# Peptides against a protein of PDB entry 5TUV: the designs that were tried, part 143

Target 1, 107 residues: chain A of PDB entry 5TUV
Amino acid sequence: KEVIDRLRYLKAEIEDLELKERELDQQKLWLQQSIKNVMDDSINNRFSYVTHEDICNCFNGDTLLAIQAPSGTQLEVPIPEMGQNGQKKYQINLKSHSGPIHVLLIN
Target 2, 107 residues: chain B of PDB entry 5TUV
Amino acid sequence: AQECQNLEVERQRRLERIKQKQSQLQELILQQIAFKNLVQRNRHAEQQASRPPPPNSVIHLPFIIVNTSKKTVIDCSISNDKFEYLFNFDNTFEIHDDIEVLKRMGM

## One batch from the design tools (peptide; made by RFdiffusion4, then SolubleMPNN)

Design b2_p23_1_s3 (from b2_p23_1, 9 letters changed)
Fold by OpenDDE base, seed 1:
Structure b2_p23_1_s3 (fold): chain B 107 residues (1-107), chain C 107 residues (1-107), chain A 23 residues (1-23)
Amino acid sequence: as target 1 above (107 residues)
Amino acid sequence: as target 2 above (107 residues)
Amino acid sequence: KPIYSSAEAEKNKAKEPFKYTLQ
């Protein structure tokens, strides 16, 4: 009887959790669309940028590359392999399908 | 007893997923707020300056930041249409997204 | 915080390339 009662309780709780999870999924979808709409607005898009100073204030002491690219641009970092000279190769591959990529050297 | 244990594991799994989804939702909310604040800041700044910033002085969203040592040698190969980029580094690097930058900026 | 770190990737012995899509 105790096992049966526990089973019933757990099943009921799982159903409640399913409802909660679906609610969160819908909220996420709604918010994602909201963000997209806000960013796609012509006025907002015009002012959707950061400055060199902004970036410099966020990072210290290193060389900084700022890479601007269209949404959907794919970035890949392969596993570093040993080169012919015995040095590891560190690489970044970028591929855009919607427009050109722009690179700025910050520091 | 075994069925109870299975359901308890499932319950805990769902609870953890819900927790993660709640956290992700909060992050999206913060992203939207940060973006709106960024736009407001830039609009105000341009009004005060009575001109837009120089084209090469700003980084438009979306973007990424690559951080590496000042001693790192960077080589970049670009396709003719600038849709594909290959970066080679002789040392380690970090990549940061625009979301992190906005957070670091306190937006 | 970084979406990718070479140092962390090496530490974790990553077996697959890191992939990211700008949004």
Scores: peptide ipSAE 0.694, ipTM 0.909, DockQ to the pose 0.893
Fold by OpenDDE base, seed 3:
Structure b2_p23_1_s3 (fold): chain B 107 residues (1-107), chain C 107 residues (1-107), chain A 23 residues (1-23)
Amino acid sequence: as target 1 above (107 residues)
Amino acid sequence: as target 2 above (107 residues)
Amino acid sequence: KPIYSSAEAEKNKAKEPFKYTLQ
């Protein structure tokens, strides 16, 4: 009887958890759309930028490249392979479909 | 019973998924807040300066930041398709998204 | 936390390319 009661309780709880998970999924979709709408607003878009100073304050001691590209731009980093000289090749591939890519050397 | 144990495992699995989804939702909320704060900051700054920043002094969203050693040699090439960019590094690098940058900025 | 680290990728012996889409 104790096991049966536990089984019943667990099944009921799992059903509640399923509902909760679906609720969270819907909330995520709603919030994602909200963020998109906020970012696509003309006024917000005009002011959606950071400065060189902002970036420099976030990172120290390294060479910094800022790469600005349109939403949907695809970035790929292949597995590094050994070059002919025995040096590993580290690469970043960028593919944009909707506009130019801008590269800034920060420091 | 084995069934009870199986359901408890399933319950725990669902709880973990819910926890992860809740965390992701919180991150999205923080992203939205950070973006709104960024926009507000920039609007205020431009109002005080009575002009927009120089075009090459800012990085518009969306962007990524690549950081690497000061000694790293970086080569950039544009493919025949002008929307495709290839970066070559002779050493390791890191990539950071704009979301992380906004967090580091305290937005 | 970076979205990608060469050092971490090597440490983890990544077998597939890293892919990311700007949003």
Scores: peptide ipSAE 0.693, ipTM 0.907, DockQ to the pose 0.899
Fold by OpenDDE base, seed 2:
Structure b2_p23_1_s3 (fold): chain B 107 residues (1-107), chain C 107 residues (1-107), chain A 23 residues (1-23)
Amino acid sequence: as target 1 above (107 residues)
Amino acid sequence: as target 2 above (107 residues)
Amino acid sequence: KPIYSSAEAEKNKAKEPFKYTLQ
């Protein structure tokens, strides 16, 4: 009796949670599309940049590379392996499909 | 009963997923706000300067920032069309996305 | 926090490549 009532309660709550989760999923999709539309706007796109000063203010003490690439560019960092000379190889692989990649040395 | 326990576990799992999705939505909202603030800042700056910034003085979105020690040796191999890049580092590095940069900028 | 850190990757003993797509 008590167990049956608890089961009914839990099942009903799970159904409500399923609805809530689906709502959040839809909201995410709408928001992502909204962001895309805002960024793709011609005026916004023209002004969608940061300066060297902006980057320097965010990071200190290291060499900084800024890599600008089209949306959809794929980045991969392989597992570091020992090189022929015994030095670990640290790598970044970039693949763009829609335009050139630009690299700037910040400092 | 075992069935009650299973449903309670499922309930908790769904609650945690919902919490995570709510947090992710909040982050997306903040990203959109930050982007709009960035655009507004840059529009105002260009209006005051009466000219756009030089092409190589700014970093257009989307971008990533790679930071590594100033002593790190960096080699770059580029395809002829500049669509594929291979970066080699002789030491460790970090990668930051443009979203984090905008946050650090206080946008 | 960074989207990738060599130090963290080693600490976690990552066995798979890190992948990211620019948005």
Scores: peptide ipSAE 0.693, ipTM 0.907, DockQ to the pose 0.888
Fold by OpenDDE base, seed 5:
Structure b2_p23_1_s3 (fold): chain B 107 residues (1-107), chain C 107 residues (1-107), chain A 23 residues (1-23)
Amino acid sequence: as target 1 above (107 residues)
Amino acid sequence: as target 2 above (107 residues)
Amino acid sequence: KPIYSSAEAEKNKAKEPFKYTLQ
């Protein structure tokens, strides 16, 4: 009796949560599209950059590579393996499909 | 009884997913605000200077930052596909996205 | 809070390559 009532309550709540989750998914897609539209705006795109100073202020004491690439560029870091000299190979693979990759050395 | 327990576990799982999605939405909002603030800063700065910054002095979005020791040897090669890049490091490194950089900048 | 850290990857004994897409 009480179990039946609890089951009904739980099922109803889960149904409400399913609706809420779908709503949030839709909101995420909308917001992502909004961000894309803002970034793709010609004026915003013209001014969508950071300076060397900005980067230096964020990171101290290290060598910095700034890698600019088109949206959708794929980055992969393989598991480091031992090289022929017995040293681990640390590497980054980048694959762009829509434009050039630009690299700046900072510090 | 067991069915109630199963549904309660499912309910809790859904609640946690919803919470995470709500947090992700807030992060997206903050990203959009940060980007707009960046654009405004740069527009104002260029107006004050009456000129755009030199092309190689700025990093356009989207980008990533790789930081490593100053002693790290970095090699870059371009594959047969001109859109594919391979970076080799003789030591460990970190990768940061533009979102983190904007946060660190206080945008 | 880097998207990737070599040190952290080694600490966690990652068995899969790290993948990321620029946005």
Scores: peptide ipSAE 0.697, ipTM 0.908, DockQ to the pose 0.898

Design b2_p23_1_s4 (from b2_p23_1, 10 letters changed)
Fold by OpenDDE base, seed 1:
Formats: structure tokens, sequence, C-alpha cells
Structure b2_p23_1_s4 (fold): chain B 107 residues (1-107), chain C 107 residues (1-107), chain A 23 residues (1-23)
């Protein structure tokens, strides 16, 4: 009887958790769409930028490259392999499908 | 008993997923707020300056930041269509997205 | 936003001196 009662309780709780998970999934989708709408707004888009100073304040002591690319641009970092000269190859591959990529040297 | 154990494992699995989804949702909320704050800052700054920033002085979203040592040699190759970029580094690097930058900026 | 793997970015994480050439 105790085992049966425990089973029933667990099944009911799992059902409640399923409902909660679906609620969160819907909220995520809604918020993602909201963010997209906000970013796609013409006024917001015009002012959606950071400055060189902003970047320099976030990082120190290093070389910084800023790469601006359209949404959907694919970035790949292959596993470092040994080159012909015995040096490891560290690479970033970028592929844009919808517009140009812009690169800035910050410091 | 075994069935109870199976359901308890499932219960815990769902609880962990819910926790993760709740955290992800909060991050999205913060991202939206940060973006709005960025836009407001920039609008105010341009109003005070009575001019937009120079085109090459700002990084428009979306973007990434590549951080590497000042000693790292970076070579960039661009495809003929200018939609594909290959960066070669002689040493390791770090990549940061625009979301992380906005967080570091305190937006 | 760009599509990238955070795991891939972490694999090459290190900081050393800079020289840049654009082709």
Amino acid sequence: as target 1 above (107 residues)
Amino acid sequence: as target 2 above (107 residues)
Amino acid sequence: KPIYSSAEAEKNKAKEPFKFTLQ
C-alpha cells in the first residue's frame, strides 16, 4: 500500500513538473521573440553599438579584435593541428550568408 | 520498489531541467534590459554631442571580441566574395560575445 | 547573433603578444 501510494504521488508530481517545464519553454520563446523585436526596431538598431572605450574598459593588457557580422554568421574554431612547420595552428573560420563582416583592431 | 526509484530519478531529472530553464530565462531578461540600457545611453550621448559617432569608432551589434596576447601574430585571409574569413593565430586566443561585453560594461 | 560554440572558444583560450596582418 505504501509503495502504491508513493508511486501515485510521484506520478502526480512528475505531471505537475511537466506542466511547469512547458510553461518555461513558452516563456523562453516569448522572450526570445521580444528580444528580436526590440533589436529589429529601427531606432534601437541605430543605437545598438559599443565604443572602443567600452571594449577597452572590459579587457586589459591584451590585443583585442572586434568582429562585427550579421546574425547567422557561422563561427568555427577547429581543433589545433600541427602545421608543416611543426607549429600548432590556431584558427577562427567565419562564414557570413547575409552581409559583410567588419573587423576592427581595438588595441 | 524499482519503479519508485525510476520515478524518483525522473523527478530529479525534471527538477534540474526546470532549474536550468529558469536560469536561462533570467539571463534572457537581463540581456534585454542591458540592450535597452545601451540604446538609451547611446541616444543620450549623441544628443549631447549633437552628432553621431564616426563610423569606425563604434562596433555595431551583433559582434564578438577576440582577445589574445600582444605577442600573438594574427593573419587574416578574406575570401573572394568577402563573406568568408580565416584568422590564423600563432598562439591561443579567447572569444567573448556581445552579451558578455554588455554585462562587463554594467548595462 | 553569430552562431558559435562556447566549447570551441574555450579550447584555444590563452593570452600572449600581438602582431596583425590583413590580406
Scores: peptide ipSAE 0.121, ipTM 0.872, DockQ to the pose 0.071; fails the geometry check
Fold by OpenDDE base, seed 5:
Structure b2_p23_1_s4 (fold): chain B 107 residues (1-107), chain C 107 residues (1-107), chain A 23 residues (1-23)
Amino acid sequence: as target 1 above (107 residues)
Amino acid sequence: as target 2 above (107 residues)
Amino acid sequence: KPIYSSAEAEKNKAKEPFKFTLQ
């Protein structure tokens, strides 16, 4: 009897949690669309940039590459493998589908 | 008893997913705020300067930052369609997205 | 949000390559 009551309670709670999870999924989708709309706004797009100074303030002492690419650009970092010369290969692969990729050397 | 235990595990799993999704929503909200703050900063700065920044002095979103040692040799190969880029490094590197940069900037 | 490091990839060579989409 106690077990039956516990089962009923758990099933009801799980059902409520399923509803909550779906609500959160919908909210995420809505918020993502909102962010996209804000970023795609012509005025916001015009001012959607950072400066070299901004980047330099965030990172110290290293060589910094800024890679600007369209949304949806795919970035892949393969597992380092040994090259022909016996050195490890450290790589970044970029694939854009909608526009050019721009690279800036910051320092 | 076993069925109760199974449902309790499922309940806990769902609770954890919900918690994670709630955190992700909060993160998205913060991202949107950071972006809006960036836009406002840049608009104000350009108004004060009465001119836009030089084209090569800014990095437009979306972007990533690659940081590596100053001793690292970097080679870049571009595909024929110019939509694929291969970066080769002779040493390790780190990648940071624009969202992280905005956070570091205090936006 | 995650910082991607090639050094981390070396730590565990059994991991899959990094895949990231710019947003």
Scores: peptide ipSAE 0.230, ipTM 0.871, DockQ to the pose 0.811
Fold by OpenDDE base, seed 2:
Structure b2_p23_1_s4 (fold): chain B 107 residues (1-107), chain C 107 residues (1-107), chain A 23 residues (1-23)
Amino acid sequence: as target 1 above (107 residues)
Amino acid sequence: as target 2 above (107 residues)
Amino acid sequence: KPIYSSAEAEKNKAKEPFKFTLQ
């Protein structure tokens, strides 16, 4: 019947979509590895930087902190809570495991 | 039938996931291109200058940019090894990653 | 858009800390 035929069609299509999704997942992994390899290359790593001018051109008006840290550095922003003075606390926590963190003030 | 309807929902769910994954792959491709363009730009610039930039004049990848008002008071607590940082702000802020910066730079 | 915005977090009434790993 029509319902049975529709079920067969849908099941077959879902199988095709599963294959497509797996293909995309594999492509993502390969591309991520490619990016990592390119960035870890000694020559590329040497030139993997932006300037103060670059940052200033991207942002204006506010105070900018540039925080350079090793890959894998963990950043956490807790939920702002009221401080003792009635002021909300806005915080950033950084934890590096492989090297020092560098901070530059821009603007 | 209920089974047919369930499979149609599943089909649509998978189609949406595939679409999202395709978009994510495109973003990764753009990231790789942007990085390569950045490296090329910097190599050319250093060749023209016949010297590398001063160490504190550039921001090496990976990095983040914190954007806050010029009136915001920022305090920083640093561990002895500089592996752990706590930033305190008396007002709101935004965080941007290096990928967004490269996009804004037009790389 | 930013990876984090205080304003957006408040607007959404976020109940969990924001976490990010540099790569």
Scores: peptide ipSAE 0.670, ipTM 0.906, DockQ to the pose 0.886
Fold by OpenDDE base, seed 3:
Formats: sequence, structure tokens, C-alpha cells
Structure b2_p23_1_s4 (fold): chain B 107 residues (1-107), chain C 107 residues (1-107), chain A 23 residues (1-23)
Amino acid sequence: as target 1 above (107 residues)
Amino acid sequence: as target 2 above (107 residues)
Amino acid sequence: KPIYSSAEAEKNKAKEPFKFTLQ
């Protein structure tokens, strides 16, 4: 029957899709490691920066904070809570484990 | 048949996952290209200037950019743990990662 | 597209803190 043929076709296609998904997973892991290796290179690390001008050109009309921190630094934005005066509290929590956090006011 | 419909749903789900993974892989490729272009740009610029930029004029990766209104009051507190930072804002803000910045820079 | 927007978070009625790790 047409239904049986469709079932067989779908099962075969799903099997092919499983293989494709696993291939993509492996490619992702490989590429992630490649990026890490490139960024960890001493020469690349030396030149891995942007300028104030770069940032200013990307954002207009706002106060800009640039926060540089070691890889692995954790950022958390809690749900804004109402203060005692009825003002919402907007916060950013940063925690570094390996080095100092550097903050620059750009605008 | 119900089984056929179930498999078609599964097929579609897998196709969507694959599509998402392909998109993520493409983003990683673009990230690597952008980073390499950034490094090349900076190397060339420093060669032309015959010196590195002033230390406080650049922002090293990894970094984030926080943008908020010019009217926003920002307070920064460093906890007893010197690696922990708390930023308080009296208004809304946005956070952008370095990847987005590199994209905006056209890297 | 920002990784986080206060305005968007409020609009979407986010129930959990936003977390991000620098890489």
C-alpha cells in the first residue's frame, strides 16, 4: 500500500537525518575547538581587541560601558525587583574566577 | 495512518533541529572569520603606527557592551570578593556580546 | 540583537534570571 511505502520512506529518511545531525554535532565540536585554538594563539591574543572608536561607531546616543573580563566570567541579570521606594532595580552581577574585571566608560 | 503522521511529525522536528544546528555552525564560521579579520586589521594598524595602542584605548576580548540611556544613573560596587562586581541601574539597559560588536564592525 | 534587553525581558515577563558566560 501507499501508506506502507510512505512509512518505509519516512523511516529511511529519519535514519539519514539522524546521521546528518550527528555529523553536524561533530562539526560544531571541531569548529569550537578550532576557534579556541585560534583565540589562544599568542599572536592572535595580542591583537584581539577593539577600539573605543569601534564601539562608538556601533552604538549611537547611549551611555556605553565596556566590560572586559577573563573567559569564564559569569554574568547574571536578576529579575528586576521593586525597591522600597517603588523603583525597579536593574542590576548586572559579574563574577570572575581567574582575573580582574576591567570597566571602561565609552560614552 | 497514525504511525505515518507520527513519523512525519518526527521528521519535521529533526529537520528543524538540523536547520538550527546548520545556522549555529554558520555563525561559528562567521565568528572565526570575524576574529581573524580583527587580528589582521589590528596587526596592520600597529605596523603602520609602529607602536601598540595605548592600553586604556582598547578593549580586549572577551568583553560585553552595556548600553543605556544618557540619563541612566549607573553605580558600580565591588564586593568583598574582588572578582565580584555589581552594577546598579536606575533604568533599563541592553547587553551586547563581542560577537555582535564584531558583526556590527563589519569584520 | 542584544544578548539581553531589560525592556524585552519585562515585555516577555521573564521568570528567571538571565545568565551569560564570557567566552
Scores: peptide ipSAE 0.675, ipTM 0.907, DockQ to the pose 0.903

Design b2_p23_2_s1 (from b2_p23_2, 13 letters changed)
Fold by OpenDDE base, seed 1:
Structure b2_p23_2_s1 (fold): chain B 107 residues (1-107), chain C 107 residues (1-107), chain A 23 residues (1-23)
Amino acid sequence: as target 1 above (107 residues)
Amino acid sequence: as target 2 above (107 residues)
Amino acid sequence: DQPIIHINPNSPTGFIYKKVVLN
């Protein structure tokens, strides 16, 4: 029957798609590891920086803070809620486990 | 048949996930290329200047940029080891990662 | 009026972003 044939076709296609998805997942993992290796290379790491000019060229008109921290640093931005003063609290929490955090005022 | 429809929905779901994963891979490739271009730029610049930039004149990766109004009051509490930071803002802000910055820089 | 966060979750070397509720 046509329905049976369609079902068989769909099942076969889904199997192929599953294989493709797993392939992409693997490629993602390999690429992420590649990026880590490239960035951790001593020479690359030495030159892995941007300048104040670079940042100013990307943003203007506001106060800009640059926060440099070790890879894997935790960044928490709470949903603003009313404090005891009846004012919303806007916060950024940073926690590093492997090194100090450095903050620069750009403009 | 209902079963056929269910499989077609599943098929479409997988196709969309694959599309998303393909896009993510492309982004990762671009990130790696951008990083390599950044390294090359900086290496060349330092060669021309015959010296490295001053320590506080550059921002090392990884970093984030916090963008807020010039009227925003920012308070910062720092742990003794500089592993923890608490920022308090009296207004909202935006955060941009280094990947976005490199894109804006045209890397 | 909430902060806007532009963090790529696919970055292998970046910050780990967590959106939390103040309690």
Scores: peptide ipSAE 0.596, ipTM 0.920, DockQ to the pose 0.866
Fold by OpenDDE base, seed 5:
Structure b2_p23_2_s1 (fold): chain B 107 residues (1-107), chain C 107 residues (1-107), chain A 23 residues (1-23)
Amino acid sequence: as target 1 above (107 residues)
Amino acid sequence: as target 2 above (107 residues)
Amino acid sequence: DQPIIHINPNSPTGFIYKKVVLN
């Protein structure tokens, strides 16, 4: 008796959770679209940048590369493996489909 | 019963996913706020300076920051259209997206 | 000592990050 009641309760709760999860998924999609719209706005796009000073204030002590690319640019960072000379290969692969990639050396 | 246990496990899994999705939504909200704050800052700054910054003095979104040791040797191969980049490092590095940078900036 | 990647996969306007094996 208790088992049957527990089963019913759990099934009902899971159903409610499924609804909640779908709601959150939809909210995420809408929010993501909202962000895209905000960033694509002409005025916002004009002012959507950071300065060298901004970057330097966020990081210290290292060489910093700033890589700007169109939205959706593919970034691949392979797991380092030993090369033929026995040295590990550390790589970054970038592929854009909609525009050029720009690189700035900050320091 | 075993069925009750299975459903309880499923319930817990769904609860965890919901919690994660709620957190993701909050991060997206903060991202949007940070971006708007950045735009306002830059807009105000350019008004005060009565001119836009030089093109190569700023990094437009979206971007990533690659930081590595000052001793790291970096080689780069670029396609003719600049749509594809291959970076080679002789040591490890870190990559930070623009969202993290905005957070560090206090936006 | 692998590279450390700080990229939000939920960003709608950012890079698409893919971790791959170096071939």
Scores: peptide ipSAE 0.586, ipTM 0.919, DockQ to the pose 0.844
Fold by OpenDDE base, seed 4:
Structure b2_p23_2_s1 (fold): chain B 107 residues (1-107), chain C 107 residues (1-107), chain A 23 residues (1-23)
Amino acid sequence: as target 1 above (107 residues)
Amino acid sequence: as target 2 above (107 residues)
Amino acid sequence: DQPIIHINPNSPTGFIYKKVVLN
């Protein structure tokens, strides 16, 4: 009877968890859309930037490139492999479909 | 007994997924809050300065930061429309998205 | 050393990151 009771309990709990998971999925979608809407707002968009100082305060000691691109820009970072010249290839590939990419050297 | 064990595994799997989804949701919430704080900061700063920042002094979202050694040689190939970029590095690098930058900024 | 990538895949407005094998 203990096993039967446990089975019954587990089945009921799993059903509740399934509902909870679906709820979270919907909340995620809602929030993602909310963020898009907030960032696309004209006023927010006007002020959606960081400064060179901001970046420099976050990082130090190395070369810093800032790459600004439209939302949805494809970023590919290949796994470094040996090239034909015997050196590993370290690359960044960017492809935008919505607008130009802008690159700034911070330091 | 076997059915009970199977359901226990299923329950644990669902609990773990729910936990992960809750964490993802919290991160999205923090992203939105950070963005709003950024906007508020910039609005206040521009009000105090009574002018917008120079165009080339700011980095608009979305962006990424590439961090590499000062010794790293960077080559960049750009398409005519600036929609495609190919960066070649002779050494490794790190990439940080704007979300991480905002976190480091304390937003 | 491999590049270290700090990109949130759940960002609704960011870059679409894909780690690929170099051909």
Scores: peptide ipSAE 0.586, ipTM 0.918, DockQ to the pose 0.852
Fold by OpenDDE base, seed 3:
Structure b2_p23_2_s1 (fold): chain B 107 residues (1-107), chain C 107 residues (1-107), chain A 23 residues (1-23)
Amino acid sequence: as target 1 above (107 residues)
Amino acid sequence: as target 2 above (107 residues)
Amino acid sequence: DQPIIHINPNSPTGFIYKKVVLN
């Protein structure tokens, strides 16, 4: 009896949690679409940029590359492996399908 | 008893997923707020300057920042249409997306 | 040392990050 009651309680609770999780999933999708709409707005898009000063204020002491590319650009960073000369290969592969990629050296 | 234990494990799994999804949702909200603040800042700045910034002085979203040592040697191969880029580094690096940059900017 | 990647996979308007292994 006690075990049966516990099972019933747990099943009911899990059902409630399933509903909560689905609600969060829906909220996530709606918010993602909202962000897309906000960024695609003509006025917002015109002012969607940062400056060299902004970047320099966020980082210091190293070489900084800024890479601007269309939304959805593919970024691949392979796990470093030993090369022919015994040196590890550190690479970044970029592939855009909707427009050119632009690279800026900040410092 | 075993069935109760299985359901309790499932309950805990769902609770953890819900917690993670709540955190992800909060991050998306902050992203949207940060973007709106960025747009507002830039609009105000251009109004004060009575002109837009020079084209090559700003970095349009979306972008990534690559941070590496000043001693790092960087080689880049680019396709003719600038749709594909291959970067080779002789040392490790860090990549930061525009969302993180906006956070560091205090947006 | 492995490269450190700070990219949010939940961003709807950013880059699509894929970790790959070199052959």
Scores: peptide ipSAE 0.580, ipTM 0.917, DockQ to the pose 0.887

